Peptides against a protein of PDB entry 6B9H. Designs and how they scored, part 133

Target 1, 151 residues: chain A of PDB entry 6B9H
Amino acid sequence: AELCESLLTWIQTFNVDAPCQTVEDLTNGVVMAQVLQKIDPAYFDENWLNRIKTEVGDNWRLKISNLKKILKGILDYNHEILGQQINDFTLPDVNLIGEHSDAAELGRMLQLILGCAVNCEQKQEYIQAIMMMEESVQHVVMTAIQELMSK

## One batch from the design tools (peptide; made by RFdiffusion4, then SolubleMPNN)

Design b2_p29_1_s2 (from b2_p29_1, 14 letters changed)
Fold by OpenDDE base, seed 3:
Structure b2_p29_1_s2 (fold): chain B 151 residues (1-151), chain A 29 residues (1-29)
Amino acid sequence: as target 1 above (151 residues)
Amino acid sequence: MEEEKRRKEEEKRREEFKKKLEEMLKKLS
């Protein structure tokens, strides 16, 4: 999906340690967890990150377990830190992500992370980074942010 | 210089797009 492809490009700008070149690379949640830690290391601290299993392989059950923890973390962050700034009306189906590598649902997951970035304490830094991306990616990211803030 | 003209026109389009993006993100920044 266009959303997933563009947000994958955006995720790659974080330069996390975990591989993040393909959709499949994101399905275990490790990249997402590392990105969230970069967004707010005080909230997504090392203790939180250690709950995400890194040695997952192709075990879709472990992927889903990780993804559920990450989604919960995002929702808690939105409630406790962001003050419900981003809407969660359409939550991603983490089962489809973990078991089938569903790009559409993965896009929704990455969209929630985008919401965290543009509303966090260092939101201006991430907004400026988006302004420097390729125009085609900027368009998709802009649309994704509009969707989060309008619903 | 046709190439230079083309480059300037493309740059203008990029600037217009960025302004549109900035307006959308104004309430967040």
Scores: peptide ipSAE 0.108, ipTM 0.630, DockQ to the pose 0.398
Fold by OpenDDE base, seed 5:
Structure b2_p29_1_s2 (fold): chain B 151 residues (1-151), chain A 29 residues (1-29)
Amino acid sequence: as target 1 above (151 residues)
Amino acid sequence: MEEEKRRKEEEKRREEFKKKLEEMLKKLS
């Protein structure tokens, strides 16, 4: 999906330790967890990150477990830190991500992380990074932000 | 001259898009 592809490109700008070249690389949640830690290391601290299992392999049940923890973290962050600025009525289906590598649902998950980035304490840093991206990617990212903020 | 005209038009479109993006992102700041 276009959303997932563009947001994958966006995720790659974080330069995390975990592999993040393919959709499959994101399905275990490790990359997403590391990105969230970069967005707000005080909230998504080492204790939080340690709850995400890193050696998952192809075990889709463990992937789903990780993804559920990450989604909960995002929702809690929205409530406790961001003041509910991100509308969470449309949640990604983490089962489809973990079991089937569903790109559309993964895109929605990454969109929530995008929401965290553009609303966090360091939002200016991430806004500037988006402004430096290729135009086609910028378009998708912009549309994704508009969807989050207009609802 | 037509090539230059097309180039300028394309650059104008790119600048307008970037401006729109910057304005949108600025509203989040």
Scores: peptide ipSAE 0.113, ipTM 0.626, DockQ to the pose 0.279
Fold by OpenDDE base, seed 4:
Structure b2_p29_1_s2 (fold): chain B 151 residues (1-151), chain A 29 residues (1-29)
Amino acid sequence: as target 1 above (151 residues)
Amino acid sequence: MEEEKRRKEEEKRREEFKKKLEEMLKKLS
């Protein structure tokens, strides 16, 4: 999916410790959890991160468990910190991500993380970083942001 | 009353940000 591919490129700019070169690399949620901690380490602190199991391998049940925790964290962050600025009418299906590596649903998940970045306290820094990316990626990312801000 | 004020402020911020993003998207087109 175009959305997933562009947002994967965006995720790679965070330079997290976990491998993040392919869609499959993101399906266990470890990369996403590390990215969220970089976005807001006060909220997504070490106690929160410790709830995400690392080295899950190909166990799709463990992947789904991690993804559910991450999705809950994103939604809670949106409501408690961001004041519901992210439109969550279309939630990702974490079962499809964990069991089938569904790129479209993963794209929706990454889009929510994008929403956290562009609405957090340091949102201007992340917006500026996006504006320095390759133009084709910028277009997809900005469209994704626009969709999040729409009613 | 306070909740309504907060909601209106959030709505204003969303509209302003959306407008800015739309302008940026036009430049990228």
Scores: peptide ipSAE 0.074, ipTM 0.607, DockQ to the pose 0.076
Fold by OpenDDE base, seed 2:
Structure b2_p29_1_s2 (fold): chain B 151 residues (1-151), chain A 29 residues (1-29)
Amino acid sequence: as target 1 above (151 residues)
Amino acid sequence: MEEEKRRKEEEKRREEFKKKLEEMLKKLS
């Protein structure tokens, strides 16, 4: 999906330790968790990150477990810190992500992370980073932001 | 000459898009 590919490119700008070159690399949630920690290390602290299993391999059950924790973290962050700025009525299906590497659902997950970035304390630096991306990616990211912030 | 015109038009479109993006993103900051 176009959304997933563009947001994968966006995710890669965080330069996390975990591999993040393919859609499959994101399905275990480790990259997403590390990105969230970069976005707000005070909220997504070491204790939170340690709840995410890193050695899951191809175990889709463990992937789903991680993804559920991450989704909960995002939702809690949105409610507790961001003041519900993100419209989260359409939640990603983490089961499809974990078991089938569903790109569309993964895109929705990454979109929620994007929402965290553009609403967090350091939102300005992430906004500036987006402005430096390739135009085609910028377009998708912009559309994704508009969808999230739409009332 | 036509190629140069096309190049300029593409550049213009890119700049307009970037401006639109900046305006939108600034509303979030």
Scores: peptide ipSAE 0.116, ipTM 0.631, DockQ to the pose 0.268

Design b2_p29_1_s3 (from b2_p29_1, 16 letters changed)
Fold by OpenDDE base, seed 5:
Structure b2_p29_1_s3 (fold): chain B 151 residues (1-151), chain A 29 residues (1-29)
Amino acid sequence: as target 1 above (151 residues)
Amino acid sequence: SLEELLKKLEELKRKEREEELKKMLEELE
């Protein structure tokens, strides 16, 4: 999916410790959790990050468990910190991400993380970084932001 | 605001594409 591929490229700009070169690398949620910690380390602190199981291998049940925790964290962050700036829409199916590496659903999950970045305290910094991205990727990311903020 | 930043982003990229097109057309003349 175009959305997933572009947002994977965006995720790679965070330079997290976990491998993040492929769609499969994102399915266990470890990269996502580390990205969220960079976005807001006060909210997504070390105690929160330690709840995400690392080195899950091919265990899709553990992947789904991690993804559910991450999704909950994002939703709580939107309500408690961001003041519900992101428009309500269909939530990603984390079962399809964990079990089948579904790119479309993964794209939706990454879009929610994008929403956190462009609404957090350092929102301008992340938008400036997006302005430096390759044109085709930038277009998809910008469209994804507009979709999130539309009411 | 986020809306203002997105608008600036679109404007900057539009100008960039216009300059590239301008250069291409000038090379053909």
Scores: peptide ipSAE 0.031, ipTM 0.550, DockQ to the pose 0.038
Fold by OpenDDE base, seed 1:
Structure b2_p29_1_s3 (fold): chain B 151 residues (1-151), chain A 29 residues (1-29)
Amino acid sequence: as target 1 above (151 residues)
Amino acid sequence: SLEELLKKLEELKRKEREEELKKMLEELE
């Protein structure tokens, strides 16, 4: 999916420790958790990050468990910190991500993380970073932001 | 605000594309 591919490129700009070269690399949630910590380390602190299991392998049940925790974290962050600015009308199906590496659903998950970035304390820095992205990727990212902010 | 930032981004990219188009036209003339 174009959304997932573009947002994967965006995720790679965070330079997290976990491998993040492919869609499969994101399915265990470790990269996403590390990205969220970079977005807001006060909220997604070490205690929160430690709840995400890092040695998951191909265990899709553990992947789903991690992804559920991450999704909950995003939703809680939106409610408690962002003031419910993100439109979560269509939530990602974490079961499809964990068990089948569904790119479309993963794209929706990454879109929620994008929503966190553009609404966090460092929102201006993330917007500026998006301004420097390749045009085709930038277009997809901007469209994704607009979709999240639409009422 | 976020809306203002997005508008600024769109405006900057629009101007960039317009300048690029202008250069292309100059090269064709």
Scores: peptide ipSAE 0.036, ipTM 0.556, DockQ to the pose 0.039
Fold by OpenDDE base, seed 3:
Structure b2_p29_1_s3 (fold): chain B 151 residues (1-151), chain A 29 residues (1-29)
Amino acid sequence: as target 1 above (151 residues)
Amino acid sequence: SLEELLKKLEELKRKEREEELKKMLEELE
């Protein structure tokens, strides 16, 4: 999906330790967890990160478990820190992400992380980074932000 | 030249996108 591909490119700008070159690389949640820690290390601290299992391999059950923890973390962050700024009326299906590497649902998951970035304490820095992205990717990211802001 | 005009057009389009994103940021604040 176009959304997933563009947001994968955006995720790669964080330069996390975990491999993040393909859609499959994102399905275990490790990259997403590391990105969230960069967004807000005080909230997504080492104790939170340690709840995400590494070395998952192809075990889709473990992927789903990680993804559920990440989704909960995002929703809690939105409620406790961001003041309900992210529109989450359509939540991603983490089962489809973990078991089938569903790109459409993964795109929705990454969009929620985008929502965290554009509303966090360092939101202006992340917006500036988006302004430097390639035009076609930037367009998709901007559209995704607009969708999050609309209620 | 045509090349110079195209470069100017691309710059104008870039500035338009930047202004749009800045307005979005203002709505988030």
Scores: peptide ipSAE 0.026, ipTM 0.557, DockQ to the pose 0.524
Fold by OpenDDE base, seed 4:
Structure b2_p29_1_s3 (fold): chain B 151 residues (1-151), chain A 29 residues (1-29)
Amino acid sequence: as target 1 above (151 residues)
Amino acid sequence: SLEELLKKLEELKRKEREEELKKMLEELE
């Protein structure tokens, strides 16, 4: 999926410790959790991050468990910190991500993280970073942001 | 020249995207 591919490229700009080269690398949620911590380390603190199991391997049940925690974190963050500025009408199916590495659903998950980035305290920094991205990726990311902003 | 025209086109597209993102940022503030 184009959305997933472009947002994977965007995720890679965070330079997290966990491997993040492929779609499969994102399915255990570890990269996403580390990205969220970078976005808002006060909210997604070490205590929160420690709830995400890092040594999951190919266990899709553990992946789903991690992804559910991450999705909950995003939704709580949107409600408690961002004032529900992110449209979460269509939520990603984390079961499909964890069990089947579904790129479309993963794209939706990453889009929610994008929503966190463009609405957080450092939103100007992340918008500036997006403006520096390659044209084709930037276009997809911009479209994704516009979709989130639409009510 | 064709090269100059292409360069201008690329510049215009770049500026358009940047202005769009800046406007979006402004709306988020």
Scores: peptide ipSAE 0.026, ipTM 0.557, DockQ to the pose 0.432

Design b2_p29_1_s4 (from b2_p29_1, 15 letters changed)
Fold by OpenDDE base, seed 2:
Structure b2_p29_1_s4 (fold): chain B 151 residues (1-151), chain A 29 residues (1-29)
Amino acid sequence: as target 1 above (151 residues)
Amino acid sequence: MEKELEEKLKEKEREERLKKLKELLEQLS
């Protein structure tokens, strides 16, 4: 999926400790959790991060558990900090991500993280980072942001 | 000269893309 591939490239710019080279690398939620902590370490603090299991292997049930926590964190962050409402009908299916590495649903999850980044306190920093990305990635990111703004 | 024109066009397109991106992102709330 174009959305997932481009946002994976975007995620890689955060230089997190967890492996993040493939779609499969993102399915356990560890990378996403570390990215969220970089976006807002006061909200996604160490206590929050410690709720995400780091050694889940191929256990899709543990992956889903992590992903549910992350999705909840994103939704709570949008409501409590960003003052935004998200349409629940467009939320990613974390079961498909955890069990089947569904790229489309993963793309939707990463899009929500993108929404956090471009609305957080470090908004300008992430804007500048996006401006330095390859043209094809920029195009997808812009489209993803436009979709978020239309909701 | 053709190469130079092509380079100028690419640069212009890049600048316009970056401008639109920045404007879009600045509209976020």
Scores: peptide ipSAE 0.175, ipTM 0.672, DockQ to the pose 0.486
Fold by OpenDDE base, seed 5:
Structure b2_p29_1_s4 (fold): chain B 151 residues (1-151), chain A 29 residues (1-29)
Amino acid sequence: as target 1 above (151 residues)
Amino acid sequence: MEKELEEKLKEKEREERLKKLKELLEQLS
């Protein structure tokens, strides 16, 4: 999916420790968790990150478990820190992500993380980073942000 | 002249896109 591909490129700008070159690399949630820690290390601290299992291999049940924790973290962050700047109007199906590497649902998950980045304390830094990206990626990111603002 | 005109149009389109992106993101919070 175009959304997933563009947001994968965006995720790669965070330079996390975990591999993040393919859609499959994101399905265990480790990259997403590390990105969230970079967005707000005070909220997504080391204790939170340690709840995400890093050695899951191809175990889709463990992937889903990680993804559920991450989704909960995003929703809690939105309510407790961001003050409901983004609504959970369309939640990703983490089962499809973990079991089938569904790109469309993964795209929606990454869109929620994008929402965290553009509403966090250092949002201007992430705005500037997006402005440095390739035109085709910028277009998709802008559309994704517009969807978040409309709900 | 055609190359110069094309370059100017491309730059204007880029500036408009970046301006729209910045304004959109600043409206989030």
Scores: peptide ipSAE 0.177, ipTM 0.671, DockQ to the pose 0.494
Fold by OpenDDE base, seed 3:
Structure b2_p29_1_s4 (fold): chain B 151 residues (1-151), chain A 29 residues (1-29)
Amino acid sequence: as target 1 above (151 residues)
Amino acid sequence: MEKELEEKLKEKEREERLKKLKELLEQLS
């Protein structure tokens, strides 16, 4: 999906340790967890990160387990830190992400992470990064932000 | 001159796009 492709490019700007070149690289949740730690290391601290299983390989059950923890973390962060600025009435299906590498659902999950970035304490840094992105990617990111605002 | 005009047009489009982005993000925060 176009959303997933553009947000994958956005995720790559974080320069995390885990491989993040393909959609498949994101399905185990490790990249997403490391990105969240960069967004707010005080909230997504080392203790939180240690709950995410590494080296899961192709085990889709472990992927789903990780993705559920990450989704919960995002929702808790929104409630406890961001003040419910991200509407969660339509949640990504983490089962489809983990078992089938569903790009559409993965895009929706990355969109939630985008919501965290543009509302966190360091939001201005991430806004500036978005302003530096290639035009086609920037357009999709802007549309994704608009969708978050309209809910 | 044609190339110069094209470059000016692209710069104008970029400025307008960035303005819209800033306005959108200001409304979000």
Scores: peptide ipSAE 0.168, ipTM 0.669, DockQ to the pose 0.518
Fold by OpenDDE base, seed 4:
Structure b2_p29_1_s4 (fold): chain B 151 residues (1-151), chain A 29 residues (1-29)
Amino acid sequence: as target 1 above (151 residues)
Amino acid sequence: MEKELEEKLKEKEREERLKKLKELLEQLS
């Protein structure tokens, strides 16, 4: 999916420790968790990160478990820190992500993370980073942000 | 001339995108 591809490129700008070259690399949630920690290390602290299992392999049940924790973290962060500024009307199906590597659902998950980035304390930094991205990616990311802001 | 116009068009499109992103930032800040 176009959204997933562009947001994968965006995710790669965070330079996290976990491999993040493919859609499959993101399905276990480890990259996403590390990105969230970079976005707000005070909220997504080491204790939170330690709840995400890093050695998952191809076990889709463990992937789903991680993804559920991450989604909960995002939603809680939105409620507790961001003041529910992110429209979560369309939530990703983490089962499809974990079990089937569904790119469309993964895109929606990454979009929620994008929402965290553009509403966090360092929102200006992340917006500036987006402004420096390649044109086609920038367009998709911008559209994704606009969608999040729409009610 | 044609190439120049095409480049100018691309530049304008870029400026429009950047303007929109800036506006989004302002809305979020």
Scores: peptide ipSAE 0.168, ipTM 0.675, DockQ to the pose 0.438

Design b2_p29_2_s1 (from b2_p29_2, 12 letters changed)
Fold by OpenDDE base, seed 5:
Structure b2_p29_2_s1 (fold): chain B 151 residues (1-151), chain A 29 residues (1-29)
Amino acid sequence: as target 1 above (151 residues)
Amino acid sequence: SPLQQEILEKAKTKSNPEEWLALLKKLLS
């Protein structure tokens, strides 16, 4: 999916430790968890990160478990820290991500993380990074932001 | 660029997202 591919490119700008070259690399949630920690290390601290299992392999049940924790973290972050700036979003189906590496649903998950980045304390840095991305990616990212922030 | 700088100025910690989003849309249009 176009959304997923563009947001994968965006995720790669975080330079996390976990492999993040393909859609499959993101399905276990480890990359996403590390990205969230970079976005707000006070909220997504080591204790939170330690709840995400890193040795998942191809176990889709463990992937789904991780993804559920991450989704909950994002939703809680939006409520507790961001002041509900992310509005009227469609929840990603983490089952489809974990079981089938569904790119469309993964895109929705990454979109929520994008929402966290552009609303966090360091939002200026992330917005600046977006302005430096390739035009095709910028367009998709901008559209994704507008969708999340629309009232 | 001046427009990029304006976006960053609008994107302060307590900023209204609608303001910098509108400018970002302009930049990327």
Scores: peptide ipSAE 0.412, ipTM 0.881, DockQ to the pose 0.101
Fold by OpenDDE base, seed 3:
Structure b2_p29_2_s1 (fold): chain B 151 residues (1-151), chain A 29 residues (1-29)
Amino acid sequence: as target 1 above (151 residues)
Amino acid sequence: SPLQQEILEKAKTKSNPEEWLALLKKLLS
């Protein structure tokens, strides 16, 4: 999916420790958790990050478990910190991500993380990074932001 | 660019994203 691929490219700009080269690399949630910690380390602190299992392998049950925690974290962050700036979003199906590596649903998950980034305290830096990305990626990212921030 | 700078300034000082988002839309359209 174009959304997923573009947002994967965006995610790669965070230079997290976990492998993040492919869609499959993101399905266990470890990269996403590390990205969220970079976005807001005070909220997504070490205690939060430690709840995400890192040795997941191909265990889709563990993937789903991680993804559920991450999704909850995002939703809580949106409510508690962002003041519900992210609106009218479709919840990603974490079961499809974990069990089937569904790129469309993964894209929706990454879109929520994008929403966190462009609304966090360091949003200026992330917006600047977006402005420096390739035009094709910028287009998809911008569209994704518009969808989340629309009233 | 001036537009990019304006976006960054609004993103820095504004909690409401509508202003910088509108400009970003313009920039990336």
Scores: peptide ipSAE 0.407, ipTM 0.880, DockQ to the pose 0.102
Fold by OpenDDE base, seed 2:
Structure b2_p29_2_s1 (fold): chain B 151 residues (1-151), chain A 29 residues (1-29)
Amino acid sequence: as target 1 above (151 residues)
Amino acid sequence: SPLQQEILEKAKTKSNPEEWLALLKKLLS
């Protein structure tokens, strides 16, 4: 999916420790959890990160478990910290991500993380980074933001 | 660019997302 590929490129700019070169690399949630910690380390602190299982391998049940925790974290963050600035979104199906590496659903998950980044305390830095990305990626990212922030 | 700087100015901590988002759309149009 175009959304997923562009947001994968965006995710790679965070330079997290976990591998993040392919869609499959993101399906266990470890990269996403590390990205969220970078976005807001006070909220997504070490205690929160430690709840995400590493060394998941190909165990899709463990992947789904991690993804559910991450999705909950994002939703709670939106409610508690962002003041529900992210609106009118469709929840990603984490079962399809974990079991089938569904790129479309993964794209929706990454879109929510994007929503966190452009609404967090350091949103100015992330917006600046987006403006420096490749044009094709910029267009997809901007459209993704608009979908989340529209009334 | 001036437009980029305006976007960053609008994208302050308590800014309205509609403002900087509209400018970002203009920048990428």
Scores: peptide ipSAE 0.400, ipTM 0.876, DockQ to the pose 0.101
Fold by OpenDDE base, seed 1:
Order: structure tokens, then C-alpha cells, then sequence
Structure b2_p29_2_s1 (fold): chain B 151 residues (1-151), chain A 29 residues (1-29)
């Protein structure tokens, strides 16, 4: 999916420790959790990150478990820190991500993380990074932001 | 660019997202 591919490219700019080259690399949630910690390490602290299982392998049940925790973290962050700035979004189906590596649903998950980045305290830095990305990626990212920020 | 600088200025902490978002859309159009 175009959304997932572009947001994967965006996620790669965070240079996290976990492998993040393919869609499959993101399905266990480890990359996403590490990205969220970079976005706001005070909120997504080490205690939070430690709840995400790192040795998941092909166990789709563990993937789904991680993804549910991450989704909850994003929703709580939006409510408690961002002041509900992210609006009118469709929740990703983490079951499809974990069990089937569904790119469309993964794209929706990454879109929520994008929403966290462009609304966090360091949003200026993330917006600057987006402005330096390849044009085709910029357009997809822009559209994704608009969908989250519109009321 | 001047437009990029304006976007960053509008994207400061506690800023209105609609402002920098509109300018970003203009930049990427």
C-alpha cells in the first residue's frame, strides 16, 4: 500500500535499533515502540517499552499482543499529552497486522505514530524532517497528516 | 526557503496545527 510504503520510509529516518527495512519487520511492533520512545521518552519510558516483547519471531499472537499495547499507548498519549489533537481516525485492525502482515492496516498504525510526531513537543524537528524527504513520500505523509488533523 | 522557515515558525510548541499544515500543503503542492 502507498500509505504503508511511504510511512515505512518515514519510520526509517528514526534509525531505531530494531530492523525496519520491510513491512514484515514492523508487524511485531518493536520498531514502532522504539519510535514512540524517541518521540517522547518521558511518556514512552523504559518501563513502558519493557512491556513490549522483543523476541516474537513468527508468533502472530505475540505480535497482536504487542500491537494492542502500542495502540493503547498511542491513544492514551493522544488523550493525556496531545490534548486529543488527533481526530476522526479509524483504528487499525491489529489482528490483520499481526496475523497477515496487512499493509493497509499497518499503514493506519504508522499514521497514528505520525500524528504523535507532528503534535509532540519536538514536532518542529519532525516537520522539518518531512520537508526534506522525497517528494512522493512528502505527498503521502501530508495527506496522512491532513486526515488525522481534520475535524 | 522562506516558506520552509515560515512553516517551522508556525510549528513551534503550542502552535495551531492548522496554520503550519496549510503552509506545508502549499509547499508540497
Amino acid sequence: as target 1 above (151 residues)
Amino acid sequence: SPLQQEILEKAKTKSNPEEWLALLKKLLS
Scores: peptide ipSAE 0.430, ipTM 0.888, DockQ to the pose 0.101

